# Peptides against a protein of PDB entry 3S8F, part 16

Target 1, 157 residues: chain A of PDB entry 3S8F
Amino acid sequence: VLTLFVAVPSLMTAFTVAASLEFAGRLRGGRGLFGWIRALPWDNPAFVAPVLGLLGFIPGGAGGIVNASFTLDYVVHNTAWVPGHFHLQVASLVTLTAMGSLYWLLPNLTGKPISDAQRRLGLAVVWLWFLGMMIMAVGLHWAGLLNVPRRAYIAQV
Target 2, 166 residues: chain B of PDB entry 3S8F
Amino acid sequence: DEHKAHKAILAYEKGWLAFSLAMLFVFIALIAYTLATHTAGVIPAGKLERVDPTTVRQEGPWADPAQAVVQTGPNQYTVYVLAFAFGYQPNPIEVPQGAEIVFKITSPDVIHGFHVEGTNINVEVLPGEVSTVRYTFKRPGEYRIICNQYCGLGHQNMFGTIVVKE

## One batch from the design tools (peptide; made by RFdiffusion4, then SolubleMPNN)

Design b1_p9_2_s2 (from b1_p9_2, 5 letters changed)
Fold by OpenDDE base, seed 3:
Structure b1_p9_2_s2 (fold): chain B 157 residues (1-157), chain C 166 residues (1-166), chain A 9 residues (1-9)
Amino acid sequence: as target 1 above (157 residues)
Amino acid sequence: as target 2 above (166 residues)
Amino acid sequence: NVLLLLLAL
């Protein structure tokens, strides 16, 4: 319970970001409970990448709370669960945010906008990356719960 | 205009904060459920027991691997295990089926892992500390011990075996 | 064992 309360400030921050997205979507003409989501610029890889990172961060953050629990950490510690958590936090949120930042930064540095082909390729890359990360992360978490060890090339399970 | 926008943002934030609090309760419930269903066989960490890693090989219960398995009662054993670079002693560890085994594990050198496949035994082994794990093997056979904490160049080859006899 | 590992590097 105390550990979960420690997570409250971070949750407040995360949901403030969500509030910003909702505001942005509504400014773009989105209406209703979910219409603002559709109004966001899903055609821009610089936007899509960090948003997908945020989506990956949600289960990762939940896992972080689990990992911070003394009793539950005993179950998952040094199993495949831990790499699964890291891949959600680092390879999803951090990496996709970096990728998204790059899609914004490069055009500004070169002074040239990205072509439509580059934009489409960028979208494909970030979506495929996210999909791959989610598959791997789910697999690692599942394996971890089955007591598959990390840092081992052999597993009996 | 900016004032209206600010008020709108605050309204959205309030909604999301309410959602966040709801999710907090969901997480508490999930943790409680997980504890109830997955930790039934987990023994909480006991008292911190310390040993001198520099002398653990020369004196005390870990010094002689031939005397590492000690019967402490009817169908109860204590096994004194050393995890070292790069292996375990004794190896194999021989224990009877159905007996309550208390593993007392320590290291003379660096941090290692003690992960027994097919079981829920999974602990880090720190020099100067004794890790205590209680387990009862219900099935006879061989159980592999894996080091799941990086301990050097030979880490990937660091294995042991527990042989459970009928 | 350590020597063998070093040689294998």
Scores: peptide ipSAE 0.006, ipTM 0.789, DockQ to the pose 0.009
Fold by OpenDDE base, seed 5:
Structure b1_p9_2_s2 (fold): chain B 157 residues (1-157), chain C 166 residues (1-166), chain A 9 residues (1-9)
Amino acid sequence: as target 1 above (157 residues)
Amino acid sequence: as target 2 above (166 residues)
Amino acid sequence: NVLLLLLAL
């Protein structure tokens, strides 16, 4: 029930962030319906990490609404679906946001800018993390729909 | 410059807010459609029934596993099941094929799960509350009961069996 | 992140 109370404000926040990204992309010279996306600083892990977190949060947020449904919860409750939802929300959005924050904060705290090699390594880390999380999340959600139980080492399928 | 930036931000915010509202309605509509077309297999929750977990093993319908299966009609049974650390009783649960089975499940100790493989039966069992689930087994055979709520050291080995007889 | 921290020090 409480999930539905926060769903609307969360969606509004997400889309306002998207609006800010579009504005930033257009300021950087992006044009057209999607050109502003390409103009964003995809070479900066401090930017890429939280954005990838937001992308992973989209299906997770939709899943949150499903989990909050009395009727649909009969299908997904205490199945592998639930860990899939958690990993999208915590291990994707929260973790990637923390990683992105670190890539910005650490150079400022030390007074040393990150090298090009460190930047490239950071990009590799966040993209690989995102890819792994998406594979895991899709697998868990799919398994949950097949009635694979949560908190059990065995399954019918 | 600040004024121009402010106007630009407002324009993008208005567009995305409109989009967000539209998407919200789309999602609600999709959920509503799914609920309207896929509700045939949903097991409704029964009325809230409470019991004393400290005495449920000593008195009442859960006290004797030999009396746990009660025929309530020609093709209807009530089964009083205890989920405990770490197992189920009665075990096995024997019921006839094609009969309507009403499971009355409670716990004398901690929260457990009651997940029956091959069915849509999946409920949490709370001490002090009775979970009621109605199901008809169409196929004979053995159905495994799995605890899907962590309940202690023996949780991973907590299994039961329902035997459906022809 | 730990590696980045070590490299940044």
Scores: peptide ipSAE 0.012, ipTM 0.767, DockQ to the pose 0.018
Fold by OpenDDE base, seed 2:
Formats: structure tokens, C-alpha cells, sequence
Structure b1_p9_2_s2 (fold): chain B 157 residues (1-157), chain C 166 residues (1-166), chain A 9 residues (1-9)
């Protein structure tokens, strides 16, 4: 019930954020149906991190609806599927958003801009983190569908 | 200028809203398709039943593991299972191949899991509540029961066995 | 993030 209650507002938020990104991209010179995406500041880890978090949140949100479905939850409940969902929501969206916030906050608090080396390192960290989370999440969801249990160190699959 | 900006933003929002709505229908359709084409090996049965966890070991159908398997009809059985810290009773659970088995599972202590490997049987077991699962074992052999809900220091070693006889 | 904090000091 709670998941379904927040699903619609979350979708509304999602398309609003997407609309804002499109607007920003077009202001930065992006043209066409998808050209605005390339125009976004992909060289800034403070931008890239939360955007990657949002991308991870899309399948995570879909999974939330699945987990809230009585019939489907019966299949996936307390399997590796559930940790997969959690890692998309927490370790992807929340964590990457926190990382991005830090990349913005620290320069503003210290008055020192991020060096180019720090920027490149930040981008590497964020992308590697996202990649690792996606690999793990896909693996966990796959394992869950194969009936690998949660909170068990051994399983016959 | 502000009006133009608002109009532009509104246009983008409408586009993304339409896309979101379309995706919603796609997801609903995919769920419906999955449910229509997928057959579950386990069917939840019965209404919510309550039991006193403080007396379940002393009296009632769970009290004697030797009487836990009850034939209720031709090729139909009810099995009264206790999940406890840290194991299951009866252990092993012996049932015939091809019989319709109704598991009635409860706990005398804390919340446990009841996950039967090789099957779709997977339920949480709450003290004071009876979990009911209906299943038919088509293949003879041994099926391991594992606890997939944290229940204490011995959780990881909490196992049971179902023996399906020809 | 810890590294970034250290480098920012």
C-alpha cells in the first residue's frame, strides 16, 4: 500500500526532473530529440553522480512495484531479489546522490575549487561505483529469480 | 521572457508525462503477461489462522511430531510443521509422491522462514499465526528446508528435510 | 568521498 501510494508522486517527480534536465541541456546548446543529453555537464561529478543514481532508480522503482504486488512478491520475497532492489535504491540512488552533493558542497564550504585531477578522479569513482552496483544488482535479481534465498549462505539452485 | 520559459518547460513536462504514462501501461502489460503465462508451483491456501505460541508445543496438532502428518483424503495430506530456534519438526517430513500436501506452519518462539529448496514454497512463519501452503511433489527425493528470516545466532544452521517417497 | 575531503583541506 505504501509503495503504491508513493509510486505516482515519484513518477511525477521523475518526469519533472527529466524535463528540467532537457531544459538545461537545451539552454546549453543541445538540439534535437536527444542532443540535449550530450550538452549536459558530464564532466562534473556533482552532476554525473546523482544522474547515475536516477538511472539506477528506474529499475529499482519498477522492482518496488513488483515487491508490492501480492502475487509477484510471493515469488521474490526473501530471495536474493530483495537485496538487489535495496542496492539499487540505497547504494545507487541515495549513495550516488550523496557523493554528488559532496562534490558540490565541499568546494563551496572550503572556498577552494576542485582541481582537474580531483574532478577526473571523482568521475572515475562515480562511474566505477555505478558499474559495480549495476553488476551486483543484476546478479542479485537474476539469482532471486532462480530462487536463491536471502540470508542463507548455501543454496541448491 | 519568463512566460516563454514557462511555456517551454510546460511543453517538456507534457512530453515526459506522456512518456511516463506510456511506460506505466507497458509495465502493467508486462506484469499481466507474466502472470498469465507463469504457473506457480505453490498456491497459498486458507484464511488467516491464529494460534497461541505459548501452548502450541503442549497441545494441539503441532504438539506431537509423530502425528504431524495427517491424511485428510484420498492422496491428500495436512502436515503440521513447527519452525523453532533452531530447526523444524517433524524432521524429516515424510510425504508421498504425487499427493496434495497442505503445510500448516507456525512458530513457538520467533519469526522464521520456511523455504523449500527445489520448490516455490517460501513463506515467513510468525508466532501466533499459521501459514498455509499447498504443494504437490512430483519428484521423489529429499528436499531441504532452509530459514531465510533472521531468527538468532543459530539462524544460518537452521535446516530441515522433506522426504518424498514413491 | 573521504579522499575528496582530505584533498579539500
Amino acid sequence: as target 1 above (157 residues)
Amino acid sequence: as target 2 above (166 residues)
Amino acid sequence: NVLLLLLAL
Scores: peptide ipSAE 0.013, ipTM 0.756, DockQ to the pose 0.018
Fold by OpenDDE base, seed 4:
Structure b1_p9_2_s2 (fold): chain B 157 residues (1-157), chain C 166 residues (1-166), chain A 9 residues (1-9)
Amino acid sequence: as target 1 above (157 residues)
Amino acid sequence: as target 2 above (166 residues)
Amino acid sequence: NVLLLLLAL
């Protein structure tokens, strides 16, 4: 009961962040139901990286509810599902947030803005990282549902 | 400007809160779906049972692999299994097809896994605790036991076998 | 256990 109760504040926090993004997008001239998304600074790796991390965190969070469920955890526990969850939460959210933080922090600490080439490279790195993590995570979750064990090199499928 | 911004934020928050409620129902539905489609045959956990890992090899039902399989009734067996670094005993575990098998699994050393390939048997084995799993093998053959909890340098080679006889 | 490990390697 307590574990599932924690899911509620977590979801509220997630959607509050989303609301902040909507507000930011609308301040940047975005209009309509989805126009605010396009108005966000997608050309800045310092922005894109954390946002992609958040996008990976959404299914990871849903998986967290599954993992915290007594009945569902029985099925997914110590299967490839769990590493899939980890890679969404740590290797996606935390890592991309760290990357994004560096893209913001280093220019501010040095007083030197990033070059356009560095910016483009940063965007490429972040998007490729996200894509790779999503492919791997989906694969791991799928394998987990097929009862592929974690921490083993042998799979029955 | 601050007042306008505050009102806008509140409006967006209300919208996202409504969406959050909808998503909660979606998650519940997904949970129900996964239970219905992927969790058939959930094995109920037994009561927490404790054992002394320092003596489990010397005395008690786990001490003799030759006596590990105990018939408890018509078509009912209890199997006392040790998971250790790096293997299982007895190995192989021989049980009849169609019998109700109660596995009593513990460890004398470190935490191990007990994952039976081809089944939904998947439990952690903790020193000092007895894991209880009830299962009926419908098909004869060999079922590989895989350790899915890292237990040391030999973890990747830690396997056992359940032989289900007709 | 050591022997089993050596055999498994």
Scores: peptide ipSAE 0.006, ipTM 0.777, DockQ to the pose 0.009

Design b1_p9_3_s1 (from b1_p9_3, 4 letters changed)
Fold by OpenDDE base, seed 2:
Structure b1_p9_3_s1 (fold): chain B 157 residues (1-157), chain C 166 residues (1-166), chain A 9 residues (1-9)
Amino acid sequence: as target 1 above (157 residues)
Amino acid sequence: as target 2 above (166 residues)
Amino acid sequence: REALFNAVF
């Protein structure tokens, strides 16, 4: 009930954020239907991290609705699907947002900008983390749909 | 300028809201697809039933594993299963191929899982509650029961077997 | 598929 109750507001929030990003991208010179995306500051890990988190949160959010649905939950409950969902919601969005926050917070707190080397390393970490999480999440969801149980060391597949 | 900016933002918001609505239908379709392709063979049956976990081993349909399989019709059976630390009873559960099986599962101790490999039978078993699932085994053979809910030190070794006879 | 599963688990 709670999940379904917050689903619509969460979606509205997510798309409002997207609208803000579009506006920002267009202010930065982006044109056309997708040009605003390219104009966003993809060289800043403080930006990239939470955005990648949001991208991972899209299927995760859909999965939340699935998990909250009686009939569908019967299929996926206590399978590898559930850990897959968690890794999208927590290990992707929350973790990447935390990472991104550090790239903003540390320079502000210390009064020292991050070096280019640190920036590049940060970008690498964020992208690699996202990629790893996507592989893991896709694998877990897929395994879950194939009825691989969670909390078990054996599987039928 | 601020007013113009607000109008522009509003336009983008409207666009994204429209997109959101469209995506909602896509998600509904995907959910429907998932239901159509990944739900088979198991239907939750019955209403919420409760039992006393402190007496379930001593009296009632779960008390005697030898009487756990009850024929309720020409091709219908009810199987009263206990999930406990750390196993299942009866073990093995013997049922005929092609029969409609109603599993009535409960626990005398802690929460367990009841996951039958090769099937969609996958329920949590709570002390004091009866989990009911209906399934028909189309293929003879052995089906492993796995506990997929942590239940203690022996959780990883908690297995059972369903033997489907021709 | 199998390779993916083996990589994840």
Scores: peptide ipSAE 0.014, ipTM 0.778, DockQ to the pose 0.115
Fold by OpenDDE base, seed 4:
Structure b1_p9_3_s1 (fold): chain B 157 residues (1-157), chain C 166 residues (1-166), chain A 9 residues (1-9)
Amino acid sequence: as target 1 above (157 residues)
Amino acid sequence: as target 2 above (166 residues)
Amino acid sequence: REALFNAVF
């Protein structure tokens, strides 16, 4: 009971972040229901990385409700589903946030802005990372639903 | 204008908060739907049963692998299984096809997994606790038991076999 | 599990 209640503040926090993004996008000239998304600074890897992390975190968070559910956990527990969840939460959100933080922090600490080439490379890195992580995470969740165990090098499937 | 910005932020927060509550309801509904329509993988939790891991090998129903399979009724068996570093006993576990099998699984050493391929049997095995799983094998053959909880250097080679006889 | 798989994917 208490475990599932954690979903409430988590969702509130997540959607507060979304509200902040909407406000920021609208301040940058975005209009309409979705125009604010396009107005966000998608040319900055320091912004893109954590946002991609958040996008990965959405299905991961939904999976968290599944994993915390008494009944549904019996289906997914100690299957490949679990590492799939972790790769969304840690290897996507945390890792991409760390990457984005470095893209912001290092230029500020050194006083030297990143070059355009470095910026473009950074964007390529975070997008490729996100894509790879999504493929892997979806695969792991899929395998988990097919009863592939975690922490095993072999499986029936 | 700071006042206008503040008011706008509040409006967006209220909207997204409402959306969050709606999504919470959707998730609960999806869970309920899954439980109502797709319950094949759900295993009911049993009562907590304790055992002394320091003596489980010397005395009690787990002590003799030759006596691990106990017939408890017509077409009903209890199988006392030890998961240990690094294997299972008895191995193989021999049971009749179509019989109702109650597995009583514990560990004398560390935490292990008990995952039976081709089935929905998948439990953690804790020293000092007895995991109880009920299952009926409809198909004869060999079913591999896999340890899906890291238990040491030999974890990757920790396998067992259930042989279902016609 | 197959049913759940089909529901999710």
Scores: peptide ipSAE 0.015, ipTM 0.802, DockQ to the pose 0.337
Fold by OpenDDE base, seed 3:
Structure b1_p9_3_s1 (fold): chain B 157 residues (1-157), chain C 166 residues (1-166), chain A 9 residues (1-9)
Amino acid sequence: as target 1 above (157 residues)
Amino acid sequence: as target 2 above (166 residues)
Amino acid sequence: REALFNAVF
């Protein structure tokens, strides 16, 4: 129970970000419980990338609680589960946030707005990245639960 | 307008905080459920046992691989295993089917892994500490031991075998 | 399961 309370500050921070997104969506005309989501700028890769990262971070965060739990960590420690967790936390949220930041930063640094073609390509890249990361992460977590070892090129399962 | 915006943000934050707390309880419930329904059993942490890694190869129960398997009861054995760069001792480890096996594992050099495929045996092995794992092999055959903690250039080739005899 | 493992590893 005490271990789970460690997650409270992190959850508060994460959902504060979500609250900011809801506010932004409502300012853009979104209404209802979910209408604000649709109102967000999903045509901008600088926005989509970090949001997809956040979505990947949710199951990763849940897994973090599992990994921090003494009894459950025994099951998953040094299995493929751990790399799966890493890819949800770092390779999704951090990486996609960096990608999204780049889509904002480069136009500002160069003084040139991105073309429509570049925008569409950017959207394709971040969605494909997210999809690939989710497939890999799910696979790694599943393999981990089947006791596939970490840092081994072969497994007996 | 700024004041209205601030109030709106606070309302949304309160909602999300409530959701956060609800999710915390869900996670607690999921952990409790997992523990309650776990069929493989939970292995609690044992008492901390220490050894001198500099002398473990020369003196004590790990020194002679021929004496590594010790019968402690009619159907109970203790196996003293060394994980080292890059292998396990003894290798193979021979144990009878159906016996309760207590593995006492330590390292003379660096941190290694002791992962027995087909079982729930999976522990890190630290120099100076003894890892204790209890397991009963229900099926005869060969079980591969894999090092799942990076230990150097030969890490990927560090394997052992447990042979369970009928 | 084998397909999953081959896809991931």
Scores: peptide ipSAE 0.015, ipTM 0.801, DockQ to the pose 0.079
Fold by OpenDDE base, seed 5:
Structure b1_p9_3_s1 (fold): chain B 157 residues (1-157), chain C 166 residues (1-166), chain A 9 residues (1-9)
Amino acid sequence: as target 1 above (157 residues)
Amino acid sequence: as target 2 above (166 residues)
Amino acid sequence: REALFNAVF
């Protein structure tokens, strides 16, 4: 009950944030149905990190609904599926948001802008992290569906 | 200008609402797909049954491992299993092939897992609660029981065996 | 599905 209850405001928040991004992209000259996405500042790790986190949060949120389903939970509960779920939620969204926040916060606190080299390195780190997290998450979800248990070092599969 | 801004905001809201509705149906479809393809993993929940974890080792159907397997019908058995730190009893659990087995599982100490490889049996075992699972082993052989709930320093070595006889 | 999983991961 609680999980499904919080799903509603979470979805509302997600779409509100998306709408804000669309508005920002259009203000930056983006046009059409998807042109606003390209107009967003993809060269800034402070922007890219939390956005990638949000993208990872989408399948994680869907998984949350699955986990909250009585019948479906019997399939996935205490399998590798569960770690896959919270790695999307915590290690993707929360961690990437924290990383992105630091890319903004530290330059502003010190008064020193980041160099171009630091910016490029930041982008590489963020994208590499996201890619790694997606590979791990997909693998864990798949392993869970194959009945691989969590909290065990061995499995039949 | 304010009117134009209002209309633009309204258009964005309508668009994102439409998108949200579409995504809702996508999620429902994905859930339906998962349900349709993975129904074999569903274990029906039984009636809530309670026991006293402080006395379950001394008296009752779990007290004697030698009496843990009870024939309840021509091809039906009830197996009273204890999950404890750090193992299972009886161990091994011996059951006939093709018989309907009702596992009654509880714990005298902490929460454990009862995951049987090669089956859809995967339940948490709580002290004071009896977990009931029904299963029919179609293939003879050995099935490993794995604890998939952290239960202490010996958790990683907590295994059991079900031996299915022809 | 196990074979496919092992091929990818």
Scores: peptide ipSAE 0.012, ipTM 0.784, DockQ to the pose 0.145

